# Designs tried in a protein design run: peptides against a protein of PDB entry 3ZN8. Part 119

Target 1, 125 residues: chain A of PDB entry 3ZN8
Amino acid sequence: LEEYDKIQKKMEDVMEGKGKLTLRDVYAQIIALRKMGPLSKVLQHIPGLGIMLPTPSEDQLKIGEEKIRRWLAALNSMTYKELENPNIIDKSRMRRIAEGSGLEVEEVRELLEWYNNMNRLLKMV

## One batch from the design tools (peptide; made by RFdiffusion4, then SolubleMPNN)

Design b2_p30_3_s3 (from b2_p30_3, 17 letters changed)
Fold by OpenDDE base, seed 4:
Structure b2_p30_3_s3 (fold): chain B 125 residues (1-125), chain A 30 residues (1-30)
Amino acid sequence: as target 1 above (125 residues)
Amino acid sequence: SEIEKKLKEIEKKFGKEAADLLKILISKKL
């Protein structure tokens, strides 16, 4: 409960303009989601929530899990400064992160694009 | 309700903390 409450409070603070979402926050969210792994599957089967939550096929869940695993590898190859200030990540830094993670540069770019889109959405709400 | 039955099953299998997390998630998304 404490970990979840911290994540929710951080999201609320960002929506209120009292903070900035970082890749460290993204890392914490992914770890919390993985710890809840079996629980997320049960939530999808709760009547009423299944209408609001897309029920991904088992194959889509496996694809999503592999993508999250690859993003965690990228996050683990970032410096503290990059995690706190993702905007400093240039092409040279992306290449280093990709090489250190065994990923393509495009996969690191996709993670950063997802972060930027999420951060923009939270500030608009 | 069917939701309450599933929450009780989760509490039995994963403990009270897991069930409380699910209750919070349900309350925020409904």
Scores: peptide ipSAE 0.017, ipTM 0.437, DockQ to the pose 0.039
Fold by OpenDDE base, seed 3:
Structure b2_p30_3_s3 (fold): chain B 125 residues (1-125), chain A 30 residues (1-30)
Amino acid sequence: as target 1 above (125 residues)
Amino acid sequence: SEIEKKLKEIEKKFGKEAADLLKILISKKL
């Protein structure tokens, strides 16, 4: 619960222009989500949302968990400077991160694209 | 609901993970 409140506050600060979302924040969010369990289970406890949101199959949950695990490996292979300033990650850095995490370069690119989209979204809200 | 329509739009534009984070934020404020 305390970790959840910190994540919410950070997201609010970014939406209000008082902060910047970093990959360090993304790491914290992933860890908190894993502690809460699948988001579908969390949302099932919310009246109305559990009825309207399709529950992913067990196989889809496993695929999602594996993807999150792979993203954590990528994040753990980044330098502090890269985590705080993801915009410095060029092709050379992406390759190093991929090699260090046992991922394809495309998987690291996917993570960075997700981060960029999230950051754009938060600035628009 | 109107909220669901907005969340689906966000999922389409920014991906499922972005929509999921917004769902968490909304849930905390409810």
Scores: peptide ipSAE 0.018, ipTM 0.480, DockQ to the pose 0.275
Fold by OpenDDE base, seed 1:
Structure b2_p30_3_s3 (fold): chain B 125 residues (1-125), chain A 30 residues (1-30)
Amino acid sequence: as target 1 above (125 residues)
Amino acid sequence: SEIEKKLKEIEKKFGKEAADLLKILISKKL
């Protein structure tokens, strides 16, 4: 839970304009999410919710897990400088990251787009 | 309560909005 508190504090700092969200922060979030398992498992432990909430199929969970693993591969292929300053990731860097992670360039672009959208959203709150 | 503890865990994992939605859902179903 200490890891979650750090992630939450980081998000709060970003929302307050005291910092920026980085891909390193994203990495930490993904790892934290994986440790807790899927939301469905968490919700099943809440009395009365396990019966009535539509849970994603096991297949949907597997698809999501695979996507997360692919994104982690991309993140692991980034330099520290890129993780800290994702805005420096140009087409050449994106290609290198894709090649290093065994991903398509479009998948790396999707990750960066998701990051940018999330970072913008947090600054608007 | 156990529910409150789990909601806090969800908030930490999925953000305040997700936890708030669940709180609303729980309140409406009870």
Scores: peptide ipSAE 0.018, ipTM 0.413, DockQ to the pose 0.060
Fold by OpenDDE base, seed 2:
Structure b2_p30_3_s3 (fold): chain B 125 residues (1-125), chain A 30 residues (1-30)
Amino acid sequence: as target 1 above (125 residues)
Amino acid sequence: SEIEKKLKEIEKKFGKEAADLLKILISKKL
């Protein structure tokens, strides 16, 4: 919960133009979401809340969990400089990250594109 | 109630703070 509040504050700060979103922040968000995973399952069993929460199928949850796991592998294969400044990640770095994480280069590119899109959206708010 | 049982389960798994936040959230939505 404390980690989640810190992440929310970081997102708010970035939206206000205070600081920048990094892949380290993304990593923290993913970890927080994973920790809340069991909480989400418990909430789905509360009458009325389960109707309001998107109830992804168990298969969709598994696909999402696998994708997140793959992204975490990529993030774990990045240097500190890359996590703090994702814009330095060129084709050579993407290839190294992919090889180090057992991923396709396209999967690393997808993660970076997601980050770039998120960062653009936060700056527009 | 079933909600109270689930909140107690959350308290056991995630601590009292998590359960209290959910109690507040539920009370506002109901």
Scores: peptide ipSAE 0.019, ipTM 0.451, DockQ to the pose 0.033

Design b2_p30_3_s4 (from b2_p30_3, 15 letters changed)
Fold by OpenDDE base, seed 3:
Structure b2_p30_3_s4 (fold): chain B 125 residues (1-125), chain A 30 residues (1-30)
Amino acid sequence: as target 1 above (125 residues)
Amino acid sequence: SEIEEELKKIEEKYGRFAADLLQILISKKL
């Protein structure tokens, strides 16, 4: 709960235009979510609730756990500068991150693409 | 809605977990 509250505060500051969500924030959010459990349990602590998705199936949870493992491996292989400013991650950096994390370069690219899509969608809200 | 459609696309492309992460961020912004 403490980690969740810390992340919530950071995200609220960003949403108020006081900052930008970075991959460091993503990393912290993943860790917080793993501690909290299913999304439905997390959402009850979010003011205003917002959009509600159905509870994930057991299969979706298993697939999600593997995704968590892989993305955390990638994030753990990034430098502080890369986590704070993912825009500096070029092809050379992606290859290094992939090698360091035991992932394919395409998996690192997927994470970065998701991050970019996330920022795009947050601007729409 | 447009956001709901985008969330479905994210789920299809990256999986439910990745969509859930984004869902939480959207929920906090609303």
Scores: peptide ipSAE 0.517, ipTM 0.907, DockQ to the pose 0.487
Fold by OpenDDE base, seed 4:
Parts: sequence; structure tokens; C-alpha cells
Structure b2_p30_3_s4 (fold): chain B 125 residues (1-125), chain A 30 residues (1-30)
Amino acid sequence: as target 1 above (125 residues)
Amino acid sequence: SEIEEELKKIEEKYGRFAADLLQILISKKL
């Protein structure tokens, strides 16, 4: 419970511009969402302010669950330094992470690309 | 909006979960 509270507080601090969003924060957010139940139900309680995506289909939910599993595997295979500073992850590190997680290198690259895009978009908000 | 368009692009490229996660982060920042 104490760890959960620390994670939430850190996420709030990041969202308030008091810190940088890291992959550690992403990991924490994914775990928190999984504990709350199906993502669709979680999203229904979040005010979308006009940016809410349409309700996901059952197929999209299943694909999402698999994506969560795979991304968590990748994140679990990263070092603390990599989670806190993902920009240090080069091709050699990506390959190690992929091998350690049982993923393709391309999947690790996609995760990192998504993370970079997220940071870019969050700066626009 | 520009954000909605970007969310759609993220969904198309990385899947709905990835877009949803971003939306959650955006919603917390707003």
C-alpha cells in the first residue's frame, strides 16, 4: 500500500510538471491500471474532456492485454538506469532487453518509440 | 483537435491500449 501511494504521488508530480515521465512511471501506471480491472472500465471513470476514444471492442481489449503483457516483460528486463533514463538504450541494450524478455528487438523499439511520442505529445498539453 | 488526431495515429500504430495509456496521462495533466 505504501509503495502504491508513492507511485501515485510520483505520477501526480510528473503530470504537474514537477518531474520527467520515465519508463518506471509507465510501468507503475500499467500495474496500477491492471489492479483496477478492465481498462475500459477505468477509462469510463476518467473525464475525457472531449478527447475520449470510442469504446474499445472485445478484440481490441484482448490485443491490449497481450500488449500489456509483452511491454511489462520488456520493462522487467530493463535496468533501473534504463527505466529512469530510457534515452541511454542503444541497439545493444535493446537486443539484451529483447533476449531477456523473449521479445523481438522491433517490439522493444516500438515501446521506446511510443514512449518518445508520448513525451512529445505531453509537452503539447 | 490536434491531440485527437495524434491519439488516433497512436492507436493506429501501436494499438488501442497504447492510445488509452496516453489518454490517461493527458487526462491527468489536464
Scores: peptide ipSAE 0.420, ipTM 0.878, DockQ to the pose 0.502
Fold by OpenDDE base, seed 2:
Structure b2_p30_3_s4 (fold): chain B 125 residues (1-125), chain A 30 residues (1-30)
Amino acid sequence: as target 1 above (125 residues)
Amino acid sequence: SEIEEELKKIEEKYGRFAADLLQILISKKL
């Protein structure tokens, strides 16, 4: 919970335009959520916030855990410069990250695509 | 809502975890 609070404040600063959401921030958020469990349980600690998605099934939790494992492997294979500035990740960097993490290049691309989509959607809120 | 539809699309494409991670960020902005 203590780690979560620190991450929460940082994310709030980013959302208020006081910073940039980076893959380093994503990494920290993944770790925090993994420690706390499912999002439904996490959101119970945030006053006034509802859950837009239903509680995940057991199968969804298993698939999610595998996704977490794979994405963390990718993130751990990135340089600090890449984590702070993901837009520099070209095909050569993606291949290196994939090889280092034991993932397919397409999986690294998926992570980056998701990250870009997140930034797009956050601007719509 | 538009946001709910986008979250559903993210879930379908990237999985529930990826959608949950986005949702928590959205929730913090609200």
Scores: peptide ipSAE 0.537, ipTM 0.912, DockQ to the pose 0.444
Fold by OpenDDE base, seed 1:
Structure b2_p30_3_s4 (fold): chain B 125 residues (1-125), chain A 30 residues (1-30)
Amino acid sequence: as target 1 above (125 residues)
Amino acid sequence: SEIEEELKKIEEKYGRFAADLLQILISKKL
């Protein structure tokens, strides 16, 4: 709960233009989500009516667990500077991260693309 | 809504987990 609140505050600052979402923040979110369990459990603590996605199936949860593990591996292979400023991650850095994490370069690229999309969507809220 | 449509696109491309992370943040903002 404490970690979730910290993440929320950080995200609010980002949405207000006071800061930016970093991959360090993403890492923290992943860890918090894993501790809290499935989205259904997380949403039980959020009052009010909001945008809801259907409850994930067991298969989707398993696929998600693998995705989480792979993304965490990538994040753990990044330097502090890269986590704080993902824009510096060029092709050379991306290849290093992929090799260090046991991932394909395309998977690292996918993570970075998702990160960029996330920043964009947060500004729409 | 536009946001729901974007979330669906994220889920389709990156999986449910990726969409869930964003949805949690959106839900708190609303």
Scores: peptide ipSAE 0.320, ipTM 0.813, DockQ to the pose 0.497

Design b2_p30_4_s1 (from b2_p30_4, 19 letters changed)
Fold by OpenDDE base, seed 5:
Structure b2_p30_4_s1 (fold): chain B 125 residues (1-125), chain A 30 residues (1-30)
Amino acid sequence: as target 1 above (125 residues)
Amino acid sequence: LEELNKLLQQLLNEELQQRLKKRQEELARQ
């Protein structure tokens, strides 16, 4: 609970333009959400999500949980400098991260594209 | 877009909407 409140406050500061979202912040958030339990339990604690999304099937939850594990493997294979400044991740770094995490380079690219899209959305606020 | 990407985007959007609402309520009280 206390780590979740710290991450919420930091996301709070980032959305007010007081900070920048990094992959380190994303990593910390994913870890905090996983400490709350399986993705199914996390979804039950999000007010309003059940109105915007059909209740995901048990199989969809398992697929989502596997993807979270794969993204955590990629994040664990990044250097501190890469987590703080993902824009420095070139093709060579991306290949190293993929090899170190047992992922395809395309999956690492997808994570970086997702991060870039989130940062674009945060800047429009 | 994988289920995780949708979920994380929704969490971000819900937090954003709650903040915009609070900021509008604060501006309406001035």
Scores: peptide ipSAE 0.200, ipTM 0.613, DockQ to the pose 0.030
Fold by OpenDDE base, seed 3:
Structure b2_p30_4_s1 (fold): chain B 125 residues (1-125), chain A 30 residues (1-30)
Amino acid sequence: as target 1 above (125 residues)
Amino acid sequence: LEELNKLLQQLLNEELQQRLKKRQEELARQ
């Protein structure tokens, strides 16, 4: 509960223009969600998700858990400077992160694209 | 859409609703 409230407050600060979403914030969020249990249990505790979306199949939940695990591997292979300022991650850094995490360079690119999209959405709200 | 994207979008929506509610309560007190 306390970790969830800290994440909400951080998202509040970003939407108020008082801060920026970083990959460190993303890492903290993923860790907090994982402490609640499997993604299936997390989704069951989210009000309104069951109204807006059909309950994901067990296979879809497994795919989501695997994707989260891969993104954690990428995040663990980043430097503190990269986590705080993801915009410095060039092609050379992406390749190093991919090699260090056992991922394809495209999977690291997808994570960065996702981050950029989320950071744009947060600035619009 | 990745399940993580759905989670984040929901957190954003919940926060937006809380802010709108707070603003309405502030306007109703003026």
Scores: peptide ipSAE 0.198, ipTM 0.612, DockQ to the pose 0.028; fails the geometry check
Fold by OpenDDE base, seed 1:
Structure b2_p30_4_s1 (fold): chain B 125 residues (1-125), chain A 30 residues (1-30)
Amino acid sequence: as target 1 above (125 residues)
Amino acid sequence: LEELNKLLQQLLNEELQQRLKKRQEELARQ
């Protein structure tokens, strides 16, 4: 609960223009979610998700959990400077992160694209 | 990705709704 509230408050501060969402914040969120248990339990704690979305199949939950684990490996392979300012991640850094995490370069690119899209959405709120 | 995106979209929607509510309450007090 306390880690979740800290993440929520930081998202509020970012939406107020008092900060920016970083990959360090994404890392902290993934760690907090993993402490709550498997992704299936996390989704059960999200109000309205169980009402608006068909409950994902157990196989879809496993795929989602594996994807989160792969993202965590990528984040663990980043430097503090890259986590705080992901815009510095060029092709050379992206390749190093992929090699260090056992991921394809395309998967690291997909993470960065997702992060950029999320930051655009946060700036529109 | 889809589930993490859903979680973040939900947090954004909840905050947007709270901000809209706060703004409506502030406008109703003027």
Scores: peptide ipSAE 0.186, ipTM 0.598, DockQ to the pose 0.028
Fold by OpenDDE base, seed 2:
Structure b2_p30_4_s1 (fold): chain B 125 residues (1-125), chain A 30 residues (1-30)
Amino acid sequence: as target 1 above (125 residues)
Amino acid sequence: LEELNKLLQQLLNEELQQRLKKRQEELARQ
């Protein structure tokens, strides 16, 4: 709960223009969610999700949990400088991260693209 | 991907709703 509230406040601060979302913030969020339990339990605690989104199947939840695990592997393979400033991640760094995490380079690219899109959305609100 | 996106979109939506509520309360006090 306390870690969730800290992350929510950080997202609020980013949306208020008081900060930027980093991959370190993403890492902290994933860790906080994992402490709440399996993704299925986390989703049950998100207000309005069951109203706005169809309840994911058990198989969709397993796929989601696996993708989160893969993203954690990528994030754990990043340097502190890369986590704080993901925009420095070039092709060489991306390849190193992929090799170190046992991921395809494309999956690391997808994580970075997702981060860039999310950070753009946060700045638009 | 999708579930983490859903969570972050949910946080964004909650914050947007809070901002809209604050703005409505401010407009109602003028």
Scores: peptide ipSAE 0.192, ipTM 0.604, DockQ to the pose 0.029; fails the geometry check

Design b2_p30_4_s2 (from b2_p30_4, 16 letters changed)
Fold by OpenDDE base, seed 5:
Structure b2_p30_4_s2 (fold): chain B 125 residues (1-125), chain A 30 residues (1-30)
Amino acid sequence: as target 1 above (125 residues)
Amino acid sequence: KEKLSELLQKLLLEEQLEKLEELKKKLEEL
């Protein structure tokens, strides 16, 4: 746990200098979220949000945790260049990442599409 | 081409080295 916290802090320090979301940023956020526990517990501690947010069912929490675990596996299979510049991930790279993570190519595509959508939203802010 | 796991290992090694260098510096001041 403590070693993961230190890696995360170093990742955060490197990310504070880059005004562009990368998959490295996504990795650090996923690790942070896993340390904070279920997002539902974090949101329950925010005054007023615990009343407005439906408590996700235990099954929805498990599905979310599994999805995060799968995305971490994909990210762990990426090269540093791919993490810094996800736009270089072509079909060949996507296949390699899927094979290395034990995921379907479609799941890796979903992660990249999510990233692309998030990065578009951040550019509009 | 470094995988994320290799990068994380490097970052851990760099942190360990930095701690060892700080310890070395403290020992040299004694």
Scores: peptide ipSAE 0.020, ipTM 0.405, DockQ to the pose 0.011
Fold by OpenDDE base, seed 1:
Structure b2_p30_4_s2 (fold): chain B 125 residues (1-125), chain A 30 residues (1-30)
Amino acid sequence: as target 1 above (125 residues)
Amino acid sequence: KEKLSELLQKLLLEEQLEKLEELKKKLEEL
């Protein structure tokens, strides 16, 4: 509970005026979530998600954990400038990040698309 | 150019320090 509230508060602080959500912020949140333990435990502590979302199977949780691990590898292969300003990531940078992380370019694109969607949602609130 | 690995290490260290401070605060309240 306490770690989830810290993650929410950090998301709120990003929304209230510390500027645009960055991939640095995403990284910090992913690390915080991983410290809470298995995604199953994290999801159990989110009030209301158990009502709106079917309990993911153990296999779905493992797939999600692997996806997060792959995204962390991509994030670890970025530069500071790229983490702070993901919009500078062109095709050449995306390829370098993919090569450096052992990922497909499409997986890096998916992470950036997810980030862009999250930033759009946060701006609507 | 600060390598991302160094920044990530700093962020991880900051979070470890924050956890250590919370532990210290809990110990001071005992």
Scores: peptide ipSAE 0.029, ipTM 0.449, DockQ to the pose 0.017
Fold by OpenDDE base, seed 2:
Structure b2_p30_4_s2 (fold): chain B 125 residues (1-125), chain A 30 residues (1-30)
Amino acid sequence: as target 1 above (125 residues)
Amino acid sequence: KEKLSELLQKLLLEEQLEKLEELKKKLEEL
């Protein structure tokens, strides 16, 4: 656990130097969210927070966890250059990433579309 | 071309080496 926190901190230090969201940033955020997983479950049991945060059903949590796991598999199948510059990922690269991660090409496309949308939103702030 | 998994493995190895070097320094001071 401590080693993962130091890796995350080193990843954060490397990411703070970049003026744009990358898929590396997405990876770090996913890992951080997974570490908060137990904490988010604790927060769901706080009276009054359930009114402000729609408590996803246990089934929705499992679906979300599966989606995150699949996205992590895709990210782990990417090259460093692709993680740093996702805009270079063409159809051939998407197919390779999909095959390497055991995903459909459409799932890799969905991840990239999500990233592109997030990066557009962050440029508006 | 280096994958993310390979980069993470390198960062882990670098951290282990740093810890071993710190331990070595402490042992040399005893």
Scores: peptide ipSAE 0.019, ipTM 0.405, DockQ to the pose 0.011
Fold by OpenDDE base, seed 3:
Structure b2_p30_4_s2 (fold): chain B 125 residues (1-125), chain A 30 residues (1-30)
Amino acid sequence: as target 1 above (125 residues)
Amino acid sequence: KEKLSELLQKLLLEEQLEKLEELKKKLEEL
């Protein structure tokens, strides 16, 4: 519980930007989550998620961890300008990021689509 | 895949709510 509250507070400090989620904010959140330890422990500490979501199998947790690692590789292959302004990522930039991270272009597109969906949801709150 | 994305979404929403609560407290102190 105390570690969860400390991580929430650290996440607040990272989102210093007035109202626009960036990929830098996403990166910092992923790093903060990884500092909590295994995804299994993170999921157990989230109120209501353990009740609404069937306990993920160990294999599902491993698949989730691999997906995070792949997204981190993509984020680490982005420039600061791209992290702050993901809307500038065109097809050429997306291909470069994919090649630099060892990902398929479709996986980079999936990350950007996820970001765009999140940024839309946050504007509705 | 989807569950982890949902988890990240929930954490980001919780953080956004906490910021709104802090903003509300600051407005009440003015």
Scores: peptide ipSAE 0.060, ipTM 0.509, DockQ to the pose 0.024; fails the geometry check

Design b2_p30_4_s3 (from b2_p30_4, 18 letters changed)
Fold by OpenDDE base, seed 4:
Structure b2_p30_4_s3 (fold): chain B 125 residues (1-125), chain A 30 residues (1-30)
Amino acid sequence: as target 1 above (125 residues)
Amino acid sequence: SEKLAELLQKLLNERLQALLEKRKKEEEER
């Protein structure tokens, strides 16, 4: 709970222009969400999601949990410098991260694209 | 994969909406 509150405060600070979202912040957020239990429990704590999304099947929840695990493997294969400054991740770094995590390069690219989209949205606020 | 990204995006959007509503309420109380 305390870690979750720190992450929420960090997100608020970034949205107010008082900070920058990094992959380190994303890593901390994913770890905190995993400590809350299975993805089904995490989804239940999201206000309004149960109204906006059909209740995921058990199979869809398992797929989501596996994807979280894969993204954590990618993040664990990044250097501190890459986590703090994801923009330095070129094709060579992306391949190294993929090989070190047992992922496809496309999956690492997907994570970085998601991060870039989130960072753009937060800067527009 | 896309569903997790969408979920995280929705979480952040919901938090954004909550912050906007809080700011709106604070402005209405001024």
Scores: peptide ipSAE 0.081, ipTM 0.488, DockQ to the pose 0.031
Fold by OpenDDE base, seed 5:
Structure b2_p30_4_s3 (fold): chain B 125 residues (1-125), chain A 30 residues (1-30)
Amino acid sequence: as target 1 above (125 residues)
Amino acid sequence: SEKLAELLQKLLNERLQALLEKRKKEEEER
């Protein structure tokens, strides 16, 4: 619950223009969520969402967990500067991150695209 | 990843609604 409240507060601060979402923030959130257990349990504590979320199958949970583990490997292979400013990640950096994490370059690109989409959504609010 | 994106999007939506309610209240007070 405490880790969830920290994530929520950070998201609120970013939405209010008090902060910027970085991959460092994403990393911290993923670590916090993993400590709390399956994301489904975290989502059940969000008022109104527990009723609207289809309970993912056990297989869907496993697939999601594996993808998160792969993204954590990518994040662990990033420099502090890259985590703080993901926009500096060029093709060379992306390749290095992929090689260091045992991922395909396309998987690292997918993570960055996801981050960029989240950052765009935050700027629209 | 998709679930994390969904969680983040939901947190964003909740905050957006709170901001819209706040703006509505401020407009009603004018």
Scores: peptide ipSAE 0.068, ipTM 0.446, DockQ to the pose 0.029; fails the geometry check
Fold by OpenDDE base, seed 2:
Structure b2_p30_4_s3 (fold): chain B 125 residues (1-125), chain A 30 residues (1-30)
Amino acid sequence: as target 1 above (125 residues)
Amino acid sequence: SEKLAELLQKLLNERLQALLEKRKKEEEER
C-alpha cells in the first residue's frame, strides 16, 4: 500500500509538471509493483480497474509478468544516462542493451516505444 | 507490460478526472 501511494504520488508529480517520466521511474515502479506480489493483486487494489479491466486469465497474467521481467532485464542493462534520458538510445545502444539482457532488439524497441507513448500521454494531461 | 501500461494509464485517467472535477468546481464558484 505504501509503495502504491508512492507510485501514485510520483505519477501525479509528473502529470503536474513537477518532473518528467524516465525509465528510472519505470524501473522503480516495476520493482515496487513486484514487491506487492502478483500483478493481479496490485491491479485489484486499484479502484475501478476491476470494473474496467476484464479479469485476466491466469495465462494472461503469466505472459504479462514474463514481459515485465524481460523489460526489467533490459532496464538493468541500461546506463544511468540512458535511464534518465531514453532519447539518447540509438540503434547501437539498443543492440547493446538487447545483447546484455538476452532480448531481441525489437523487444527493446517495444519498451522504448511504450515509454514514448506514455510520455506523450503525460504531456496531454 | 500491457498490464503495467494499463496501470499507468489508469493512474493518468484518475488524475485527469480529478483535474477536470477541480476545473468544474472552479467554474461553478465563479
Scores: peptide ipSAE 0.074, ipTM 0.458, DockQ to the pose 0.030
Fold by OpenDDE base, seed 3:
Structure b2_p30_4_s3 (fold): chain B 125 residues (1-125), chain A 30 residues (1-30)
Amino acid sequence: as target 1 above (125 residues)
Amino acid sequence: SEKLAELLQKLLNERLQALLEKRKKEEEER
């Protein structure tokens, strides 16, 4: 609960233009979500999602948990400088991260694209 | 895999919206 409140405060600060979302913040969020239990339990606590989204099959939840584990592997293979400043991740760094995490380069690119989209969205709010 | 990223995005967006609504209420109560 305390970790969740810290993540919340960080998101508020970014929306107010008082901070920048980093991959370190993303890492903290993923860890906090995992501490809440299985992804199925996390989804059940989201108001309205259970009504608007078809209940994911058990297989879809497993695929989701695997994707989170893969993204954590990528984040764990990043340097502190890369986590704080993801914009410095060039093709060479992306390849190193992929090799160190056992991922395809495209999966690391997907994570970075997701981060960039999130950061753009937060700046529009 | 994209569906989970979308789900995480939706989770984050819903939380963001809840925070904005909370802040709006706190500002209206001042």
Scores: peptide ipSAE 0.078, ipTM 0.487, DockQ to the pose 0.029; fails the geometry check

